# Ledger of designs, part 9: peptides against a protein of PDB entry 6D0Y

Target 1, 225 residues: chain A of PDB entry 6D0Y
Amino acid sequence: ETEDHLESLICKVGEKSACSLESNLEGLAGVLEADLPNYKSKILRLLCTVARLLPEKLTIYTTLVGLLNARNYNFGGEFVEAMIRQLKESLKANNYNEAVYLVRFLSDLVNCHVIAAPSMVAMFENFVSVTQEEDVPQVRRDWYVYAFLSSLPWVGKELYEKKDAEMDRIFANTESYLKRRQKTHVPMLQVWTADKPHPQEEYLDCLWAQIQKLKKDRWQERHIL

## One batch from the design tools (peptide; made by RFdiffusion4, then SolubleMPNN)

Design b1_p9_2_s3 (from b1_p9_2, 4 letters changed)
Fold by OpenDDE base, seed 5:
Structure b1_p9_2_s3 (fold): chain B 225 residues (1-225), chain A 9 residues (1-9)
Amino acid sequence: as target 1 above (225 residues)
Amino acid sequence: SFEKLLESL
């Protein structure tokens, strides 16, 4: 059926082809747009599914959604809403690994002109604001900071270009929290050398240092975080 | 709007 064909097209995009990836994505966006009147729900579900299950194709699918959003703005909005719902569900289910990936996916959608920069800034403001809540466990506060920081490689450049003052405020709040939080040492994760134990840094402090360096380098990645 | 929804997270 046509539905099975759509599934195949969506799942296989980005694979080896005689055509460029960009050409294939544009072509697929056109096909999907044409089929929206009949298969909108199916296409929406498929895109949400591959977005979650194929993290290796993150940029492929964010680009595809960006192209489709340019053709059909309403559909793009529905997709984002679906992804936000999924994020909320993941958090409810304590699936924090999926949740952080979804935040990263949403972050890259800013680059694809699907999500506005101010909206993403607002999300990150909300995340970092959790650190100011006294009755919230530190593990939860730490997660929101982690979700924020770990997403910046995908969106930090865009956000600082458009909302530098707000981002600086978020960074200041983050730094303040990192200084006052209780540090945790996990011996089982310590890396050992043949002669001496490797110095271990707390994971959020380490990530913070990496992001600070990335920011200093004008968000040009030299190393994989 | 979905933007408002994003802000509510």
Scores: peptide ipSAE 0.053, ipTM 0.817, DockQ to the pose 0.018
Fold by OpenDDE base, seed 1:
Structure b1_p9_2_s3 (fold): chain B 225 residues (1-225), chain A 9 residues (1-9)
Amino acid sequence: as target 1 above (225 residues)
Amino acid sequence: SFEKLLESL
């Protein structure tokens, strides 16, 4: 009975309420903290599930975990471990869309003070290091670069504030890889009579350009990537 | 967006 109630509360947080979202999150964090001694495993599993299955509520659940981590540091650590295990499982199962989302989720946990900036930098170093491996398909190397770059809107500011030298190294390695990788040039079908047709840029090159602009703008988002 | 809230705890 209590477990079902917790599931309902966790799933419905962030929905329309008479109270503020912040108030609801604090309230839920308090309830979950109180129930951890008896329902830790269940709560952990529920949070992992909603984090994975409800991408529209990413910031809600990262914030909730941040609040819980502030109350119970050990639980926050266990949650991160569970999410990393899920990421590994997603990769093994070739669920790359889920995997990239999980990387973004973990990235936002840095802003919520659940994951330390150095730990996230280390993860990204590991991702970009795949580009230097021999006998690895380019599609796999491209995915790790994509996962890294596509997560930077959520965490780039924090990482550069704390680990600028390490981040610059990762960027240099990424740029080097992007220059040497094989590209399929699709000639722009001049179907659009636009006065200045820009050739369709390769998706990773396009993303790289967007991230470079974001970095130049000091990670202040002015547009949706 | 909620970073400030977390920092205030």
Scores: peptide ipSAE 0.019, ipTM 0.694, DockQ to the pose 0.042
Fold by OpenDDE base, seed 3:
Structure b1_p9_2_s3 (fold): chain B 225 residues (1-225), chain A 9 residues (1-9)
Amino acid sequence: as target 1 above (225 residues)
Amino acid sequence: SFEKLLESL
């Protein structure tokens, strides 16, 4: 395969095809594996780029990386390292939307057996530990809690299956922080239904409630959060 | 290792 052809294949995977998505991903993984000896750096860069810039294909590319990792563990490791470097760069650049997406992407890589559950737990422990830092803006604390909570739909089930005690500790620390943090006093917007009015809820409190429900439902998602 | 990088974030 030429470099241009590889780019086309990687960018177009998951689009309309006569074959199943699973078949296309397996086929592409085979092609990429065969080309690693000659195009490793190019393939690595392409995968990092599409992973970052095509959020609508998150599960497609995490699955592809999972398939490649199963074939070549070293390449999978290099990919994760590159994504972590990108996360650090996004944080340094104050690109928090990209950063939170990258955390979500890394979270889904746990399901694809690319990242070990204990490593992801350790990452989330580090995130929630920011809430205990003194003399830092609340917006910093809030972001790390948001990054953690908003990623749980993609990895919460796996982490609780393997590290339930550690996850419970993280949840307890999160809950404690949410109870004590300052909330902006704003006139409440309400949505009125036929039954009763629903007051506006603070965004992290709302997310927390949604995650608590998801946890109660054994991480079986019934609606898009 | 990449695992250590995740933990160091």
Scores: peptide ipSAE 0.054, ipTM 0.818, DockQ to the pose 0.019
Fold by OpenDDE base, seed 4:
Structure b1_p9_2_s3 (fold): chain B 225 residues (1-225), chain A 9 residues (1-9)
Amino acid sequence: as target 1 above (225 residues)
Amino acid sequence: SFEKLLESL
């Protein structure tokens, strides 16, 4: 049936083919657009599922959604709403690894012109504002900072190009929090090699240092984080 | 709107 065929097409996009990935994505976007009148709900569910369960294809599916959004703006909005609902559900279920991935996925949707830069900035402002909450566990504060920082490799460049002043404010608030929080030392894992060995650093401090370096390098990554 | 939803996270 057509529904099963759509599932196959969506799940297999990005696999080796005779055509370019870009061509395949454009073709698939066209097919999905044509089938939205009859299969909108199914297509929405499929896209949400693969977006959540196939992290190795993050950029493929964000691009696909971007192409589809350009064809059908309303569907793009509905997709984003569904993903945000899923993010909230993941948080409620204490599925923090899934939650952080969803934030990263949403972040890359900014690059695909599905989510506006100001909206993503507002989300990150809300995340970092959790650090100002009183009488809450530090683990809550730490997670939202982690989610913010861990997503910047995917969206930091775009946000600073459009909202540099607002981003600087978020960074200042983040830095302030990192200085005053209690630290738990863990083995140091850095993506970038240094000429000299670095001392062991707390995981958020380490991430902060990496993001600061990324920012300094104009958001050009040396290694995949 | 989805924009408001993003801001509410």
Scores: peptide ipSAE 0.054, ipTM 0.818, DockQ to the pose 0.019; fails the geometry check

Design b1_p9_2_s4 (from b1_p9_2, 4 letters changed)
Fold by OpenDDE base, seed 1:
Structure b1_p9_2_s4 (fold): chain B 225 residues (1-225), chain A 9 residues (1-9)
Amino acid sequence: as target 1 above (225 residues)
Amino acid sequence: SFEDLLSSL
């Protein structure tokens, strides 16, 4: 395969086809595996690029990486390392929307058996530990909590199945932080009528409530969060 | 550090 051909195959996977998505992913995994000896770095870069630029195909590319990892156990690790480097770069560049998406992507890689559950727990422990940092802007603390909570729809079930005690500790620390953090004057922005007052809810409090509900529902999504 | 742990993921 040529580099251009590989790019086309990787970018177009999951699009309309006469074959099933599963069949196409297996086929592509086979092609990529065969080309790893010659094009490993290129394939790695391409996968990182599409993972970052095509969020609508998140599960397609996490699955593809999972399939490749099953065929070549070293590739998954190298891919994760590349994604972590990208996450660090995004944070350094203040690209927080990209960064949170990358955390979500990494979270789904746990389901694809590319990242071990304990490693993801450790990552989230470190995220939530930022809430304990002194002399830093609250926006930094809030972002890491947001990144953690907003990723749980993709990995919460797996993490609680394997590391429930550790996850409970993270949740307790998160709850404690949410109670003590400074909030905007939400009541001042309350939208109400004479008959039906509707108080505004702070975005992290809202997300926390949604995640608590999801946890209560045993991580079975019943609605779009 | 946080960065070290990310690198060890």
Scores: peptide ipSAE 0.044, ipTM 0.791, DockQ to the pose 0.017
Fold by OpenDDE base, seed 5:
Structure b1_p9_2_s4 (fold): chain B 225 residues (1-225), chain A 9 residues (1-9)
Amino acid sequence: as target 1 above (225 residues)
Amino acid sequence: SFEDLLSSL
């Protein structure tokens, strides 16, 4: 069936071939565009699935969606809506690992011109605003800060280029929260940090320091976070 | 719009 063929094409994109990855992506985008009139729902579902299940191909699929969005703007919007729905479902199901990955995926879609920078900034503003919620578990506040910070390697450059003032405000709010929050030492993290000469930092403090360095380096990634 | 959805998270 044509549907099975589409699944194969989508799943195998980025694998070794005689052609360049860019050429393969353009070709696949063309094929998918041609099939949208008949298989839009299937294609949407497939792309959402591979986006979730194949994190090693994140940039491949964000690029593919970017190409499709350029060809069919409505499709790009529908895809983003589907991904946001999935994010909400993941949060409801307490699947925080999937949720943070989805935020990262959405972040990279900004680079692919699928999501506007102001929209992503607004999303992060909402995330960091959770730190101001009263009478909620700190773990909730911490997670949203983590989701924000851990996504910046993929989108921080673009957001600061277009919305520097807003991003600075978000950073200030984040810093303020990190200073006032209760820091807990998770014993599990101590198992891996045996003999480093530096004091062991709490995971969010550590991530914050890494992101601050990345920002200082103008978002030029030198080290794997 | 999907942009509204992003801002509503």
Scores: peptide ipSAE 0.061, ipTM 0.827, DockQ to the pose 0.018; fails the geometry check
Fold by OpenDDE base, seed 3:
Structure b1_p9_2_s4 (fold): chain B 225 residues (1-225), chain A 9 residues (1-9)
Amino acid sequence: as target 1 above (225 residues)
Amino acid sequence: SFEDLLSSL
């Protein structure tokens, strides 16, 4: 395959086709596997690029990477290393929207058997440990908590199945931080007009409540958060 | 290893 052809195939996967998405992904994985000896670096770069730039295709590309990792054991590691480098670059550039998305992407890679659950738990432990840092802006602490909580819809089930005790510790630390942090005054704003309107909450408190409900529901999502 | 990279982030 030419580089241009590989780019086209990778970018267009998941678009309208006569075949199922799963069939297309398996086919593409086979093509990419065959080309790894000659184009590994290019394929890695392309996958990192589309993973970053096409958030609407998150599960498509995590699945594709999972398929490739199953075929080539070393590929997943190299891809994850590239994604971690990108995450560090995003943080350094203060691109926090990209950074949080990359954490979600990495989280879903756990489900695709590319990243081990203990490794992801360790990452989240490090994130929540930022809440214990002294002499740093609260916005820094808040972001790492947000990144952690925002990723749990994608990986919370797997992490609790594998590392429930460690996850409980992380949750306890998170809850403790949320209780003691400074909160912006939230006026009694009604987002919903009903007989008993729901008061608007601070965004992290709201997210926490949603995640607690998700956890209670055994990580079965009933609605898009 | 990439696992070490994840844990050290």
Scores: peptide ipSAE 0.059, ipTM 0.822, DockQ to the pose 0.019
Fold by OpenDDE base, seed 4:
Structure b1_p9_2_s4 (fold): chain B 225 residues (1-225), chain A 9 residues (1-9)
Amino acid sequence: as target 1 above (225 residues)
Amino acid sequence: SFEDLLSSL
């Protein structure tokens, strides 16, 4: 396969086909595996790019990486390292929307057996530990909590199945932080009725409530978060 | 290792 053809195949995976998505992914994984000796660097770059730029296909590309990792046991590690470097660069550039998405992507790689559950738990422990930093802007603490919580729809089930005690500690620390942090209210977001105003719930408190419900529901989603 | 990288974030 030529590099351009590989790009086309990778970008178009998941589109309408006569075959199942699973079959298409297996087929593509086979093609990519065969081309790794010649195009490993290009394939890695392409996968990093589509992972970052096509968030609607998150699970497709995590699955693809998982399949490749199963075929070539070193590939997944190299891909994860590249994604972590991208995450660090996004944070350095203050691109927090990209950064949080990358955390979600890494989270779903746990389900694809690319990242071990204990490693992801350790990452989240580090994230939540930021809440303990002194003399730093609250926005920093809030972002890491947001990144953690907003990733749990993708990996919470797996992490609680494998590391329930550790996850409970992270949750306790998160809850403690949320109780003590300052909350900002935006008057223009208030909903007014004829007789009484309704305050808008703070965004992290809202997310926390959603995640608590998801946890209670044993990580079976009832609503799109 | 990538494990170390994950833990360093």
Scores: peptide ipSAE 0.059, ipTM 0.823, DockQ to the pose 0.018

Design b1_p9_3_s1 (from b1_p9_3, 3 letters changed)
Fold by OpenDDE base, seed 5:
Structure b1_p9_3_s1 (fold): chain B 225 residues (1-225), chain A 9 residues (1-9)
Amino acid sequence: as target 1 above (225 residues)
Amino acid sequence: MKTLLEEAE
């Protein structure tokens, strides 16, 4: 297959087809595996690109990577390395929106058996540990907490099944930080109703409450976060 | 499965 053809296949996966999505993903994984000897670099770049640029297909591409990882373990490793590098670069460049998305992507890779649960726990431990650094601006500390909490809908179930004690410690540290951090009001983001003005909760406190509810519901989503 | 710790090293 040509490079252009591979690009088309990767970009169009998940679109309307006569076959099931699962069948298409298996087929594509087979095609990509067969072409790795000749197009590994291209395939790697393409997968990294679509992972970043097509967030609506997050689960499609994490699944695809999972299938590829099962077929070619080394390639799966190279992909994870590339995504971690991208995360680090995003953080260095203060591209926090991209960074948080990448954390979510990595989180879902745990479900696809690409990243081990203990590794993800370690990452979250590192994130929350930033809250203990006094020489770091609160806005940065808040972001790491946000990145952690906002990723749990994708991986919380798996992590608590395998690393419940460690996760509880992270939660305790997070709660402690949220209690002691300075709260700020953002009036511009508040929604007012003419009949009943309701002050909105601070965004991290709100997210924390949502995640606590999700945890209580055994990580079964009932509402959109 | 890949270890992120190994990737960070």
Scores: peptide ipSAE 0.021, ipTM 0.700, DockQ to the pose 0.020
Fold by OpenDDE base, seed 1:
Structure b1_p9_3_s1 (fold): chain B 225 residues (1-225), chain A 9 residues (1-9)
Amino acid sequence: as target 1 above (225 residues)
Amino acid sequence: MKTLLEEAE
């Protein structure tokens, strides 16, 4: 395989094909595994790039990485390391949209057996611990809570199955923070005088309510959050 | 499975 061919294969996976997606992913994983001895760095960079730039294919690429990890455990580790490094760089660059997406991507890698559940729990513990730090702007604290909560649709079920006690602690800390944080004047958002106005809710409170409902429903998603 | 803590170090 040539580098250009590998790029094409990686970028086009999941597109319309006569074969099933599963078959295509398995085939691609085999091709990539075979080429790792010669093109490991290139393949690693390509996978990181498409993971970041093609959010619509999130589950496709997490699955692909899962398949590769099963074939080559070391490469899976290198990929995770690269993604963590990218997350750190995004945070340093204040690219919070990319950062939150990367957290979601990493979350789904737990489902693909690439990242261990305890490791993801530890990451979320670190995120929520920011709320307890002094001299940190609330906007930054809010972001870490947002990153945690908004990722739970992808990994909450798995984490509660394996680390329920730890997750409950994180939830308790999150709830405590949400109660004590400064909120904008929600009534200011009530600009429409409708007969039955829906009460406006602060975005983190709203997300919290949605996640609590999802948890209550045993992480069975019925609505897109 | 890989650990994020291990990768972050």
Scores: peptide ipSAE 0.023, ipTM 0.712, DockQ to the pose 0.021
Fold by OpenDDE base, seed 4:
Structure b1_p9_3_s1 (fold): chain B 225 residues (1-225), chain A 9 residues (1-9)
Amino acid sequence: as target 1 above (225 residues)
Amino acid sequence: MKTLLEEAE
């Protein structure tokens, strides 16, 4: 495989094919593994790029990384490190939309056996711990709660299967914060449930309610947009 | 499986 061909393969994975997505991903993982000795840096950069810039293919690329990680553990580690660095850079640059997406991506990597559940729990503990800092603006505290809650559709099931007690603690801390924070009410649509119409809530309260419902439904989403 | 905080630092 040439470098340009690798780029094409990575960017086009998940598109229309005569073969199943799973077969294509497995095949691509094999190709990439074989080319790591020659194109490691390029492959790493490409995967980081598509992971960030193609959010519509989030689960495709997390799965691909999972397959690669199974083949080459060290490369998987380097990828995670790169994504964490990118997350930190996004936060430093106040690119919060990118940052929250990266958290979701990392969350789904838990499902793909790239990131251990305890590590993700630790990250979320760190996020929610920001709410306990007294000299931090609420907008920052709110963002970390948002990043945590909005990532749970991707990883909540796995984390509660393996670390339910720790997750309950995080939830308790989150709930406590949501009760005491100052609220600015903004209309927001319910995404994951089709419950009877109810009054509009503040966006974090609304998200919290949705996540609680998702948790109650054993992390099975009922609606997709 | 990777440890996020340890590997990133």
Scores: peptide ipSAE 0.023, ipTM 0.714, DockQ to the pose 0.021; fails the geometry check
Fold by OpenDDE base, seed 3:
Structure b1_p9_3_s1 (fold): chain B 225 residues (1-225), chain A 9 residues (1-9)
Amino acid sequence: as target 1 above (225 residues)
Amino acid sequence: MKTLLEEAE
């Protein structure tokens, strides 16, 4: 395979095809594995790029990485390292939208058996621990809570199955913070449900309520958050 | 399966 061809294959996966998505992903994983000896660096860069720039294909690329990780454990490790490095760079550059997306991407990698559940729990523990720090602006504390909560639709089920006690502790700390944080007059969001309309709430309170419902439903999503 | 803490940095 040429580099140009590899780029085309990686970028176009998941598009209209006569074959199933699963079949296409398995085929692509095989092609990429075979080309790692010659094009490892190029493939790594391409995967990192599409993972970041094509959020509509999040689950496609996490699945692809999962397949590659199963074939080549070392390459999977290098990919995770690259994504963690990118997360750190995004945070340093105050690119919080990219940062939160990367946390979601990493979260879904747990489902794809690329990242261990305890490692993700440790990351979330670190995020929520920021709420306990002094001399930190609330806006920054709020962001880490948002990053945690907004990632749970992708990984909450797996983490509670593997680390329920630790997750309960994180939830307790989160709830405590949400109760004591200052709330200001800002545009409100409404929790959507088929049963009845919910009152307007502050955005983190709304997100918390939605996550609590998701947890109650055993992480079976019944509506779009 | 990777450990983020080990692979970070």
Scores: peptide ipSAE 0.016, ipTM 0.700, DockQ to the pose 0.022

Design b1_p9_3_s2 (from b1_p9_3, 5 letters changed)
Fold by OpenDDE base, seed 1:
Structure b1_p9_3_s2 (fold): chain B 225 residues (1-225), chain A 9 residues (1-9)
Amino acid sequence: as target 1 above (225 residues)
Amino acid sequence: MTSLLDEIS
């Protein structure tokens, strides 16, 4: 395989094919594994690139990495390290849209058996701990709470199955923060144009309510959040 | 949400 051919295979996986997606992913994982001795660095960079730039293929690439990790555990570890480094770089660059997507990607890697549940719990503990930082802008605190809550649809079930006590502590800390944080005067800005107007909620309060409902439903999604 | 890997496995 050539570098250009590998790039084409990685970028086009999941597109229209006579074969099933599962078959294509398994095949690609085999090809990539075979070429790791010669093209490890290139493959690593390509996977990181498509992971961050093609959000519509999130589950395709997390699955691919999961399959590859099962074949080569060391490479899976290197990939995770690269993604964590990218997350840190995104945060430093104030690229919060990319950062939140990367957190979601890492969250789904737990389901793909690439990242251990305790490691993801530790990450979320670190995120929520930002709410306790002194003399920092609330927007920073809010973002880390948002990153945590908005990622739970992808990993909440797995984390509660394995680390329920720790997750409950994180939830308690999150709830405590949401109660004490500054909020806009939503009631004054709500529009009463309908016969049955729905109360307007602040975005984090709304997300919190959605996640609480999801948790109550045992993480069985009934709608797209 | 379920992972595709769970479906493949």
Scores: peptide ipSAE 0.010, ipTM 0.613, DockQ to the pose 0.043
Fold by OpenDDE base, seed 4:
Structure b1_p9_3_s2 (fold): chain B 225 residues (1-225), chain A 9 residues (1-9)
Amino acid sequence: as target 1 above (225 residues)
Amino acid sequence: MTSLLDEIS
């Protein structure tokens, strides 16, 4: 395969085909594995790029990486390392939108058996620990909580199955922070009942409520977040 | 949310 052809294959995976997505992913994984000796660096870069820039295909590419990891464990490790580096760079640059997608991607890699559950728990522990930092803007604290909570739809079930006690501690710390943080109201659509008008719920509080419900439902999604 | 990998592996 040529470098350009690999790019095309990677970018177009998941598009309409006569074959099943599963078949296409398996086939692509085989092609990429065969080309690793010649194009490993390029393939790594491409996969990192699509992970960042094509969030709509998140599960497709995490699955692909999972398949590749199963074929070549070293490559999987290198990919994760690259993604972590990218996440760190994004955070340093305050590129929060990119960073949150990366966190979600990493989260789903747990389901793909690329990242171990304990490692993801440790990451989330680190995220929530930011809420304890002093003399920093609340927006920083809020973002890490957001990154954690908004990633749970992708990995919450797996983490609670394997690390329930640790997750409960993270949740407790999160709840504590949410209760004590300064609430900011922004213009949003509000729903009132005639008998019980309520103030606008802050976005993190809303997300928290959604995640709590998801957790209560044993991570079986009944609504789209 | 489950991984596609769970369906094919």
Scores: peptide ipSAE 0.010, ipTM 0.614, DockQ to the pose 0.043
Fold by OpenDDE base, seed 5:
Structure b1_p9_3_s2 (fold): chain B 225 residues (1-225), chain A 9 residues (1-9)
Amino acid sequence: as target 1 above (225 residues)
Amino acid sequence: MTSLLDEIS
């Protein structure tokens, strides 16, 4: 395959075809594996790019990377490293929307057996540990809690199956922080929002309640967060 | 969310 053709294949995977998505992904993984000796850097860059720019295809590309990782473990590792670097760069650039999406992407890579559950737990432990730093602005602490909680729909089930004790500790620390943090003025937000049947809550408290319910439901998604 | 890989592999 040529570089241009590889780009087309990667960008168009998941689009309607005569074959199933699973078949297309398996086929593409095979093609990419075969071309790694000649186009590893290009393929790596392309996958990182589509992972960032096509959020609607998150599960498609995490699955593709999972298939590639099964075929070539080293490449899977290099991809994860690249994504972690991108996450760090996003944080440095104060691009928090991209950063939180990347955390979600990495979270789903756990389901694809690309990232080990203990590694993701360690990342979340690091995130929540920021709440224990008094010299860090609350907005920063809040973001890390948000990044953690908002990623759990993608990986909470797997992490509790593998590391329930550690996850419970993270949850306890999160709950403790949420109780002691200064909360945003909810009445002020109500001025610019439409009336809802339920009382408006502070955004992290609301998210926490949603995640607690998801956990109670054994991570079976029944509602959109 | 369930990964597609869980169903493929």
Scores: peptide ipSAE 0.010, ipTM 0.613, DockQ to the pose 0.042
Fold by OpenDDE base, seed 2:
Structure b1_p9_3_s2 (fold): chain B 225 residues (1-225), chain A 9 residues (1-9)
Amino acid sequence: as target 1 above (225 residues)
Amino acid sequence: MTSLLDEIS
């Protein structure tokens, strides 16, 4: 395979095909594995790129990485390391939208057996621990809480199955923070016009409520977050 | 925090 062809294959995976998505992913994983000796760096960069630039294909690429990790564990590790570096770079660049997405991506990699559940729990513990820091702006604290909560739809089930006690601690700390933080009005889309408008719920409180509901539903997505 | 992130594997 040429580099250009690899790029095409990676970018186009998940598009309409006569074969199933699973078949295509397995096939692509095989192709990529075979080409790692010659194009490891390129493949790594490509996967990192599509992982961050094609959010609509999140599960496709996490699955692909999972399949590839199963074939080549070392490469899987290198990919995770690259993604962590990218996350750090995003944070340094104040690109919080990319950063939060990367956290979600990493979260889904837990489901794909690329990242161990304890490692993700540790990451979230670290995120939520920011709320306990005294000289950190609330906006930063809020972001880490948001990054944690908004990632749970992808990994909450797995983490609670394996690390329920630790997750409960994280939740308790999160709840404590949400209760004591300064709440601000956040504009939200209103679908309905009402004669008696109700105050909009603060976005983190809203997200918290949604996650609590999701948790109560045993992480079965019955509602749109 | 960065140290903990480096432990992701």
Scores: peptide ipSAE 0.023, ipTM 0.693, DockQ to the pose 0.018

